# Peptides against a protein of PDB entry 3OGK: the designs that were tried, part 57

Target 1, 307 residues: chain A of PDB entry 3OGK
Amino acid sequence: ATPDRLSRRFPNLRSLKLKGKPRAAMFNLIPENWGGYVTPWVTEISNNLRQLKSVHFRRMIVSDLDLDRLAKARADDLETLKLDKCSGFTTDGLLSIVTHCRKIKTLLMEESSFSEKDGKWLHELAQHNTSLEVLNFYMTEFAKISPKDLETIARNCRSLVSVKVGDFEILELVGFFKAAANLEEFCGGSLNEDIGMPEKYMNLVFPRKLCRLGLSYMGPNEMPILFPFAAQIRKLDLLYALLETEDHCTLIQKCPNLEVLETRNVIGDRGLEVLAQYCKQLKRLRIERGADEQGMEDEEGLVSQRG

## One batch from the design tools (peptide; aimed at target 1 F27 E111 L239 R286)

Design b1_p24_1_s1 (made by RFdiffusion4, then SolubleMPNN; from b1_p24_1, 9 letters changed)
Fold by OpenDDE base, seed 2:
Structure b1_p24_1_s1 (fold): chain B 307 residues (1-307), chain A 24 residues (1-24)
Amino acid sequence: as target 1 above (307 residues)
Amino acid sequence: SVEEYLEEEDNRERSVPLLEKRLS
């Protein structure tokens, strides 16, 4: 469909989700008529979709100019922006969004590719937003943003319930976790093993309502930090954890209320048996193949047809 | 809304590039 046809049919549209072609196509010459650019849609939103408050772009090309136009057109009416696996913008575009859309509740840039100029966008968000409920820049590499701004957001946004971040050192997020009193979901960060300080993370305190969790690079030495609240965990993302089969078994046994598990083949048939035994409320299981699992025995390193 | 976000989150297409990068 074309943007103009959409606005004519649904002039009072409140939510729009657009999907581009698979990202692999973006590495080739993209014809102008490919439909992967958001520009014509942003133009239509600006002119004719005056009630639109939720925008989700998936696998699309988004420029800073597109973001600036969208920001100014919707302003405080924009509640949700998801740049899901998008590309073509810089942090200047993000700055425009958070500057003009001060009542935004959901901001997502998960797996988007962008040019990072500075950390001003997160600072501006921290200084002026009190409405944020979901912040997600998972699987991104923001190197110029400050964990202090994230802490400020947590302090000021009392409805903040879900935060997914890139490779922040977890110890730099201590202040954030203390401030994020209503946080239910956290993914990302970076756990860095220190041979000289094995208890580096043992005093880490998580928000009391935390029940959906995915800590990047969590190994068996760090895993015990979850044990005090393992019984309240409902969702675990272990895709980026550094746990072996036995570690999975240990953790799963402590999570009787687990509803969603995402992990790799390293869980093995043994881990699946333990999961079936201890997690009776499990609703969804995702198992991905990892490069690190090549060469492991079927029972310990791979999920076989028996599992 | 938060509920809409959680429902719309398409985790199905997530790859494992972060772990692979670290383990390589």
Scores: peptide ipSAE 0.026, ipTM 0.598, DockQ to the pose 0.454
OpenDDE base, seeds 1, 3, 4, 5: peptide ipSAE 0.023, 0.023, 0.021, 0.022; ipTM 0.552, 0.619, 0.577, 0.632

Design b1_p24_1_s2 (made by RFdiffusion4, then SolubleMPNN; from b1_p24_1, 11 letters changed)
Fold by OpenDDE base, seed 1:
Structure b1_p24_1_s2 (fold): chain B 307 residues (1-307), chain A 24 residues (1-24)
Amino acid sequence: as target 1 above (307 residues)
Amino acid sequence: SVEEEWEEEDNEERSEPLLRKRLS
């Protein structure tokens, strides 16, 4: 479909999702000759889609100018912006979004590639937003944003339920976790092993409602921090955990209410057997092949067709 | 929530290069 055809047919459209590279089963709304640029769509949104509250761009090229135009056109009416695996923008574009869309509830830039100029966008969000429910910059590389701004967001946004971040040191997020009283989902961070302080993370206090979790670089030494609330866990993201097959078995046995598991092939057939035995509520299982597994001689870390 | 379903859909296809970078 073309932008003009969409606006003519659906002038009162509230939600728009565009995919730059369609999955085989999904209709491509963008002509191939557009190269995946959002610009013509942003123009159409700005001019003709005045009731649009939710925008999701997946695998699109998005410029700062596009974000600025979108921000100014929708302002406080924009509730959801998802830049899913997008590229072409900088943190200036993000700053424009959070400056003009002060009532945004969902802001996602997961797996997006961008140029980082400063951390002002997160600071501005922290200073002015009280509506945020979902913040997701998982699998991104921010070096100039402050954990203190994340804490401020948690304090000010009472409806904040899901936060996914990059490689923040988890100990820097203690204040955030304390403030995020209604947080149900957390992914990301960085657990850094310290041979001199093996228990440096054992005193971490997680939000009481936390039930969806994915801690990056969590190894077997850090895994016990989950045990006090493992029975509460409904979703685990172990894609970036440093757990072996046995560690998976140990953790899975403690998560009888697990509904969603994402992990690598290292879980093995043994881990899948344990999963089947202990996790009777499992609804979704994702197993990826990790690069680390290509070099592992250990046959136990492989999922076969029998598993 | 509708938002949770959308987030799950967004997470279904992760980039292999990013996976490798994080684990290396």
Scores: peptide ipSAE 0.030, ipTM 0.662, DockQ to the pose 0.417
OpenDDE base, seeds 2, 3, 4, 5: peptide ipSAE 0.028, 0.028, 0.024, 0.028; ipTM 0.654, 0.661, 0.646, 0.658; seeds 2, 3, 5 fail the geometry check

Design b1_p24_1_s3 (made by RFdiffusion4, then SolubleMPNN; from b1_p24_1, 10 letters changed)
Fold by OpenDDE base, seed 1:
Structure b1_p24_1_s3 (fold): chain B 307 residues (1-307), chain A 24 residues (1-24)
Amino acid sequence: as target 1 above (307 residues)
Amino acid sequence: SVDEYWEEEDNREYSEPLLEKRLS
């Protein structure tokens, strides 16, 4: 399909998802000769798709100019923007989006690569948005944004239910967690082990409705912070956790209502056995093979056909 | 209702490289 064909066929289109690369099981709207640039689509959106409220770009090249055009064209009508594994933009483009689209409900940049100019985009979002439901910049690298702005967002956006972030020190997010009373999902952050303070995170208070969770760098010393609410955990992301096989077993046994697990090969056949025994509601399981599992001497950290 | 953003789609194409970077 081409942009002009799409707009002619569906002038009242509300939601658009574009993928930069063809997938065997999915329809690709972008011809390969376009190189995955969103520019022609943004032009068409601006001119002919005036009811569009949701845009999802996956694995595409997106410039600041594209984002600026999109922002101005859709303004407060834009409810969802997902820059999923995209590249080519800077935080100036994000600033344009949050400046012009003040009613945005979903903003996603997960696994996107970009140039960080400043933290103004998150500050602007914090100062003016009260509609946000989902904020996701998981697996991105921001160094200039403020956790205080995230706290402000939580305070002002009462419908905020899902937040995925980069490597914020978790203790800097205490105010955020206190403010995010309706938060159900959190991924990211950074747990930093301190040998001199083994209970560094033991007083961390999570939102009461939290049931989908992934804490980066969570090791066995930090894992107990989950135990008080482990029974309510429905989804668990352990891809970036620092848990060994036995740690997996310990945690899994405490999560009888687990529906989705993402982890690494370190779970091993033993962990999978425990998972099968204790997690009868499991619907989805993803096991990645990390570089640290390559050459591992511990046989327990290997998933085989037995698991 | 707000959709859960633990997306069903494979949104982790770079999980392995990122994991290596994050854990190294």
Scores: peptide ipSAE 0.023, ipTM 0.555, DockQ to the pose 0.387
OpenDDE base, seeds 2, 3, 4, 5: peptide ipSAE 0.020, 0.018, 0.021, 0.020; ipTM 0.553, 0.531, 0.551, 0.539; seeds 4, 5 fail the geometry check

Design b1_p24_1_s4 (made by RFdiffusion4, then SolubleMPNN; from b1_p24_1, 9 letters changed)
Fold by OpenDDE base, seed 1:
Structure b1_p24_1_s4 (fold): chain B 307 residues (1-307), chain A 24 residues (1-24)
Amino acid sequence: as target 1 above (307 residues)
Amino acid sequence: SVEEYLEEEDEEERSEPLLRKRLE
């Protein structure tokens, strides 16, 4: 499909999802000759799709100019923007979005690559948004944003239910977790092992409704912080956890209500057996191959066809 | 909606290169 054909057929379109690279199971709306640029689509949105509330770009090239045009065209009518695995923009583009789209509910830039100029975009979001429900910059590299702004967002956005972040030190997010009273999902952060302070995370208090969780770099020493509420965990993202096979078994046994598990093949056949035994509500299992496969000394950390 | 977002996110892929970078 072309932008002009889409707008002519669906002038009242409210939601648009574009993919720069085709998936075998989904229709590619973008011709291959466009190189995955969103520009022609943003132009069409700005001119002819005046009821559009939700935009999802996946694996596309997005410039700051594109974001600025989109922001100004949709303004407070834009409720959802997902820059999913996109590239080509800077934090100036993000600043434009949050400046003009003050009622945005979902902002995602997971796995996007960009140039970071400053942390103003998150500060602006913190200062002016009260509508945010989902904030996701998981698997991104921000060095200039402030955990304090994240705390402010949590305080001001009472409907905030899902937050996924980059490599914030978890202890810097204590204020955020305290403020995020309705948070159900958290992914990211950074757990940093300290040999001199093995218990430095044991007093970490999570939001009471938290049930979907993925803590980056969580090892067996940090894993016990989940035990007090493990029974309420419905989704675990262990892709970036530093858990061995036995650690997986330990944690899984404590999560009888687990519905979704994402992990690496380090779970092994043993972990899968434990999962089958203890997690009867499991609906989805994702097992990825990790870089640690080559370094695994333990033969048990491999998923076979038997598992 | 939040529910729609969560459903969509659960269906999304993760980058193998990023996975390796984080685990190294």
Scores: peptide ipSAE 0.026, ipTM 0.590, DockQ to the pose 0.514
OpenDDE base, seeds 2, 3, 4, 5: peptide ipSAE 0.025, 0.018, 0.024, 0.022; ipTM 0.585, 0.559, 0.569, 0.573; seeds 3, 5 fail the geometry check

Design b1_p24_2 (made by RFdiffusion4)
Pose (drawn by RFdiffusion4):
Structure b1_p24_2 (pose): chain A 307 residues (1-307), chain P 24 residues (1-24)
Amino acid sequence: as target 1 above (307 residues)
Amino acid sequence: SHLEELVISTTRTPALDKFLEKIS
């Protein structure tokens, strides 16, 4: 339908969610220029959806121009913006929205592709934003943003509950973790072990409410930092973990309250057996496919009828 | 008994492909 039709039928929308490209686009089957331009919708938002406080674009083309317009038109009223698997914008667009939308509660860019010219957008949030509840750039290449800015955001945003990040060294986020007192969910970061520091981590202060998490590149040697509070973990994202079938069993075994698990097929039939009696409350399970070229990551990394 | 969603995926997203290529 045309944007005109949407605003005529529902002039007082508070919340809007638009999907563009077919699902196949998540698997590199759809041309990049196929469509899903968000611009006519932003123009319609400017003129006729004067009550909109939340926008979620999914698999759509979003430009800097269209985010500059959205930020100016909705300003302090934009409580939530989700750029979900979108493309076509840059850090100029992010900066525009974080400077004009001073009360953003939830900002999300998971799996989006954009051009990164600088890191001022994150710094701008750190300097002026107090209301942020959820910040999410989970699956994203950011090389110019400072972990100091993220820590500062945690110090200023009392209601920060959920943060998902890129390839920040976990050790650089120690300050962030101490400051994020109310943090219930963390995903991302980078666990980089060096033989030089056998106990490079072991001294992580995780927020005492963290119960939904996934540490990227987590190996067997760093896995134990989760054991002190594994009884509390309700959601586990081992999708980007570097741990073998045996290690999965050991960790899954310690999470009796786990309700959501996402992982690669390395979990193996053996891991599913463990999951079968320790985690009776499990509600959602997703086993993605792993490195399928040179053996199934190990000789147990195959799930079957047994599992 | 409580399982509401089960997915065993035979395909990968580009994000996961990039991760697996990096570690390969």

Design b1_p24_2_s1 (made by RFdiffusion4, then SolubleMPNN; from b1_p24_2, 7 letters changed)
Fold by OpenDDE base, seed 2:
Structure b1_p24_2_s1 (fold): chain B 307 residues (1-307), chain A 24 residues (1-24)
Amino acid sequence: as target 1 above (307 residues)
Amino acid sequence: SSLEELEILTERTPALEKFLERIA
């Protein structure tokens, strides 16, 4: 499909999702005919798709100019922007989005690669947005953003239900968790083991409605912080945890209402057995291959099953 | 069974690769 054909066929389109081809490398060496640039689509959106409120780019090349044009064209009508595994932009582009789209509800940059110039985009978002429901920059590398801005967002956005972040020290997010009273999902952060202070995280207070969780670098010493509310956990992302097979078994046994589990093959056959035994509501299971982890005996290939 | 979707990946995603590099 071409942008011009799309607008002619669907002039009242409200939601657009564009999926680019899988990229082996992000060197900006992609040929122009690859079809991975959002520019022609942004042009079409700006000119002809005047009811568009949701935009999802997956594996696309997105420039700051593209983001600026999109931001100005849609302004407060833009409710959702997902830059999913995209590249080519800087935080200036993000700043333009949050400056002009002050009623945005969903902002996602998960696994996107970008140049970080400053933390102004998050600050601007914190200062002016009260509509956010989903904020997701999971698996990104931000070093210049402030956890205080995240706290401000939580305080001001009462409908904020899902937040996924990069490598914030979890203790720096105490204020955020306190403010995010309606938060249901949290992924990311950074748990840092301190041999000299083993109880470093034991006093963490999570939002009361939290039921979808993925704490990065969570090891067996930190895992007990989940036990008080493990029964209400419905989704676990253990992909970036530091749990061994036995740790998986321990945690899974405490999560009888688990519906979605994402983890590495370290779960093993034993973990899968425990999962089957204790998690009768399990709907989705994703297992990725980790490093130097014991493989499962049953299946070695890429398998996707739905039933 | 309540299981609706099973996905087993034998290849690492770029995100997972980056993570594993950090913990190695």
Scores: peptide ipSAE 0.416, ipTM 0.896, DockQ to the pose 0.605
OpenDDE base, seeds 1, 3, 4, 5: peptide ipSAE 0.377, 0.421, 0.427, 0.406; ipTM 0.875, 0.896, 0.899, 0.892; seeds 3, 4 fail the geometry check

Design b1_p24_2_s2 (made by RFdiffusion4, then SolubleMPNN; from b1_p24_2 with H2S T10K T11R A15S D17E K22R)
Fold by OpenDDE base, seed 2:
Structure b1_p24_2_s2 (fold): chain B 307 residues (1-307), chain A 24 residues (1-24)
Amino acid sequence: as target 1 above (307 residues)
Amino acid sequence: SSLEELVISKRRTPSLEKFLERIS
């Protein structure tokens, strides 16, 4: 649909999701020259969609000006902003969002590409937001943000339940985990093997309600940190772990309540057998192709099966 | 079977590709 048609048809729209690659059936409804820019949509939101509280852009081009306009137009009415695989903005745009939308509950920029100017946006969020429930900048490259701001967010946002981050050293997040008492989901971070300190992560204390987890660079030496609460794990993201087939088997056996698993083909047939044997509540399984990993014999193409 | 969704992908997501490049 075009922005103007949408607002006329749905003036009380509360949630909008735009995808940069529409289905073929929608091509007749989208101007040929829209180019995946959110600008015309942001204009329409600002002018005519006064009840909009949730915005999700997927694979769109988003400028700082777009974010600034959106932020000022919706202000504290904006509860959800998802910049999913978007590009074209800088951290200045994020700063505008968190400055003007102080009651935002969900802020996502997963897999987005942006220019990082500074860490002010996260600091501003930490200083003024108490409503945040979901923070997700998974698979992004922030180098100028502070783990202390993340800790402050955890302390101030009691409803914070899901946090996905980039390459923070996990030890720098000790304070965050301690503060995030209601956290149920955590993905990202960075586990760094130290030959001189093989047990440097063994004393990590995770939030008690943590049940959805994906630790980046987790190897077999770090994996035991999950064992104390493995029985409560419901979702595992092992896409970015450094686990081999046998490691998968070991971990899976300890997660009888696992519902969702995302991993690479390194899990192998053996891992799948163990999964079937021990994880009777499994609902979703995603297997992606790793590098030089022994492929599963039955890997035929991109097959999505539901049933 | 309690399994509702199975996705086997031969294609790597850009994020996975970047990760694999880092650990290679």
Scores: peptide ipSAE 0.448, ipTM 0.918, DockQ to the pose 0.571
OpenDDE base, seeds 1, 3, 4, 5: peptide ipSAE 0.415, 0.098, 0.069, 0.084; ipTM 0.896, 0.769, 0.735, 0.745; seed 3 fails the geometry check

Design b1_p24_2_s3 (made by RFdiffusion4, then SolubleMPNN; from b1_p24_2, 12 letters changed)
Fold by OpenDDE base, seed 2:
Structure b1_p24_2_s3 (fold): chain B 307 residues (1-307), chain A 24 residues (1-24)
Amino acid sequence: as target 1 above (307 residues)
Amino acid sequence: SSLEELEFLKEKTPSLQKFLDRIA
């Protein structure tokens, strides 16, 4: 499809999702006509898609100029922007988005690659946005953003329900968790084991409605912090946890209402048995193969089943 | 069965590979 054909056919389009080429293709020299650049689409959005409020770019090349044009064209009408596994922009582009789109509800840049110039974009978002519902920069590397800005966002955005972040030390997010009273989903952070302080994280207080969770680097020593609300957990992302098979079994037994589990093959056949026994509400299971992890005997290939 | 989707990935995603590199 071409941008002009789309606008002619759907002039009142409210939601647009564009999918680029597989990630591997982005490592090669990309010709202008490969279809991976959002530029022609942003131009069309600016000119002819005046009711567009949701934009999702997946595996696309996005420049700061593209983001700036999009931001100015849609302004407060833009409610959702997802830069999903995109590349080509810097934090200046993000700054433009949050500066001009002050009523944005969903901002995602999960697994996107970008150049980080400063943390101004998050600060600007914190200072002016009260509409945010979903903030997701999971699996990104921001070194110049402040956890205080995240706390401010939580305080000011009463509808904030889902936040996924990078490698913030979890203890730096204590204020954020306290402020995020309606938060239902949290992924990311960084748990850092301290042999000298085995109970370093035991006093963490999570939002009362938290039910979808993925704590990066969570090991068996930190896992007990989930036990007080484990029965409340509906979704677990253990892909980036440091849990062994037995740890999986321990945690799963405490989550009878689990609906979605994402983990590595370290769960093993034993973990799957425990899962089947204790999690009768399970709807989705995703298992990735990790390095140096014992594979499941009967399930080693790439298989996707629905039923 | 309540299970609607089951996915086993043989190959590591780039994000998982990055994570594993950090903990290795």
Scores: peptide ipSAE 0.417, ipTM 0.899, DockQ to the pose 0.618
OpenDDE base, seeds 1, 3, 4, 5: peptide ipSAE 0.380, 0.405, 0.431, 0.033; ipTM 0.872, 0.890, 0.901, 0.520; seeds 1, 4 fail the geometry check

Design b1_p24_2_s4 (made by RFdiffusion4, then SolubleMPNN; from b1_p24_2, 7 letters changed)
Fold by OpenDDE base, seed 2:
Structure b1_p24_2_s4 (fold): chain B 307 residues (1-307), chain A 24 residues (1-24)
Amino acid sequence: as target 1 above (307 residues)
Amino acid sequence: SSLEELEILTERTPSLEKFLERIS
């Protein structure tokens, strides 16, 4: 499809999702002949798609200029921007988005690769946005953003229901969790084992409505922090946890209402048996090949089954 | 069975690969 053809056919388009070709690695550049640049699409959006409120770029090359043009063209009409596994931009581009699109509800840059100049974009978002519902920079590397800005966002955005972050120390997010009263989903953070303080996370208080969760680096010593609300957990992302097979079994047994599980093959046959036994509402199971090779020798090849 | 979707990946995603490198 071409941008001009799209606008002619659908002048009142409200939602656009563009998917670039799959890449084996995030650092792989998309050749120009692959059509992986969003520039011509952003131009068309700016000129002819005046009702567009949702934009999703997946595996696309996005420049700061593209983001700036998009931001200025759509302004407060832009409600959703998803930079899904994209590359080519810096935090200046993000700053432009949050500066001009002050009513944005969904901002995603999950697994995107970018150059980080500063943390101003998150600060600007915190200072001016009250509409945010979903914030997702899961599996990104931000070093210059402040957890205080995240807390401010939680305080000011009463409809905030899903937040996925990078490797913030979880203890720095205590204020965020306290403020995010309506939060239903949280992924990311960083749990850091401290031999001198083995229970440093045991007093963490999570939002009461939290039911979709993925804590990065969560090991068996930290896992008990989930037990008080394990029965209300509907989705678990254990892909980036440090749980062994038996730990999986322990946790799964405590999550009878689990609907979605994402984990590594460390779950093993034993974990799958426990899952089948205790999680009767399970709808989706995703297992990736980790470093662990135990217990799933019967499963071969890349298989995706539905039904 | 209530299971609607099963996805078994025999190859590591780039994000998982990066994570595993960090914990190695």
Scores: peptide ipSAE 0.405, ipTM 0.895, DockQ to the pose 0.618
OpenDDE base, seeds 1, 3, 4, 5: peptide ipSAE 0.363, 0.414, 0.417, 0.398; ipTM 0.875, 0.895, 0.898, 0.890; seeds 3, 4 fail the geometry check

Design b1_p24_3 (made by RFdiffusion4)
Pose (drawn by RFdiffusion4):
Structure b1_p24_3 (pose): chain A 307 residues (1-307), chain P 24 residues (1-24)
Amino acid sequence: as target 1 above (307 residues)
Amino acid sequence: SEEEREERKEELKKLREQHKLDDD
C-alpha cells in the first residue's frame, strides 16, 4: 500500500513497523538494489503521522537524508528507532538522530550495513542521553567507537536494561559492566585469549541481574566465568562461541532455568541429550549450521534422530 | 593453537557473511 493509504486509515499511529526485501535477502539471494526504500514513508511520517513515537524498519534501504528528515520531523518524540537488517546509511545519519532525538529509549542497528566515517554518534549519546533503555548494535562492524563512551552511557542511563555490541575487547568493558547496574541482557564483545595471561579474564564483574547473554568467541577456558550465576541464565547465545561439543554439555548442564538457547550444530546429539533433562523449561531452540567444510567442527558436531 | 583459533574466527565471519539471522 501507499503511505498515503496508511496515514488516511490510521492517522494517529504511535508505532510503525515496515518490512521491505523478501526474507531471501538474508541469504544473499536478493539484489542489493531490489527495493525497500524507506524514504516515501519518512516523508509521510513528517507530514501526517504526527503522533509516531516508534519506528522499526526491517530489511529496508535507509539513507542519511531519510534519517536526517526522520530525526528533525519527530525529534524528542522518537522514543524508539530500529534499523533492523537495513542498509544505505552512514554514521552521519546516526549522529543526526542521536542529536535531534534527545529522549531515545531504544536504538537498534542489528545486522545493518552502513558506512562508518566516525564515532561521534556514540559520543553524542554519552554526553547527553539519559533515557536509553536498550542499545543494540549486535552484529555490526564498528571500528571507530570508544568503549569509554559506552561506559559513560551506562553511568548516565539508570534504565539501561539491554546492550548488544560489536567486537569490543571484553576487558575494555570492565568499567561498563560495573556501571550498568540494571543490565539484564548483554551480547557481543570479544573474548580474546592469549597464552600470556592464563587467567586473562576470571575477574569479570558481571551485573547482578544479567540473565540473558552471549559472549562472542568465548572459548572453554573463559567459559567458567559464567558458572557463578549460571542458575540465573534464562537465555544463551552461543552462536558465535568457540566451544566444542563437550564444552556445550558442561555449560548447558549448569543452566536449569534456560528458556532460550541459540547455537551452532556443534551442540551435537550429545548436547541435545544434556539439554533434554537439565533444561525442562526450554521454550525456544535454534541450531544454526556451523563450519561445514572441514569436518563438522568435531566428530560429534552432527545432530540427528538421536538428538 | 592461536592460529587455529584465528581460523575458527574467520570461519564464523565467513558464515556470517553468507547469511543473516532470522528473528521471526

Design b1_p24_3_s1 (made by RFdiffusion4, then SolubleMPNN; from b1_p24_3, 16 letters changed)
Fold by OpenDDE base, seed 4:
Structure b1_p24_3_s1 (fold): chain B 307 residues (1-307), chain A 24 residues (1-24)
Amino acid sequence: as target 1 above (307 residues)
Amino acid sequence: KQKEIEEKRKKLEELRKERLRDYD
């Protein structure tokens, strides 16, 4: 499809999702006419798609200029922006989005690659947005944003239900969790085990409605923090947890209402058996290979090719 | 034990980075 054809066919389009083809490392090799750049689409949005409220770019090149143009063109009408595995922009582009789109409800930049100039975009979002429902910069590396701004967002955005973040120390998010009264989903953070303080995380209080969770670097020593609400957990992301096969078994047994599980092959045949036994409502299972096969965990914790 | 944890974390970080580069 071409941008011009899109507007002619669907002048009242409200939602647009565009997918690029190459991996992020190859974006600079894509000619403009291949649709790797969002620029022509943003131009079309700005000129002709006056009702567009949701934009999803996946694996595309997005410049700060593109974001600025989009932001100014749609302003408070923009409800959703997803920069999914995109590249080419900086935090200045994000700043433009949150500055001009004050009523944005969903902001995603999961797995996007960008240049971080400062943390102003999150601060601006915290200062002026009250509409946010979904904030997702999972699998990103922000070093200059403040967990206090995240807390402010939680305090001001009462409809905030899903937040996925990078490597914030979980203890720095205590205020966020207290403020995020309606939060249902949280992914990311960083659990940093300290052998000198085994109880470091035992007093963490999670939002009461939390049911979709993925804590990075969660090990067996931290896992018990989930036990008080394990029965209400419906989705677990264990891809980046430090759980062995037996730890998986332990946790899974405590999550009878689990619907979605994402983990690594370390779950093993044993874990799959336990999963089948205890999680009768399971709808989706994602098992990834990689580090565990490389000897990260015990070899006995591999999923066999039995069927 | 602390060293082991750090090594595991490092491996996971590497895994994450690899996945970010992969085509889906």
Scores: peptide ipSAE 0.342, ipTM 0.861, DockQ to the pose 0.393
OpenDDE base, seeds 1, 2, 3, 5: peptide ipSAE 0.350, 0.341, 0.342, 0.335; ipTM 0.865, 0.863, 0.864, 0.860; seeds 1, 3, 5 fail the geometry check

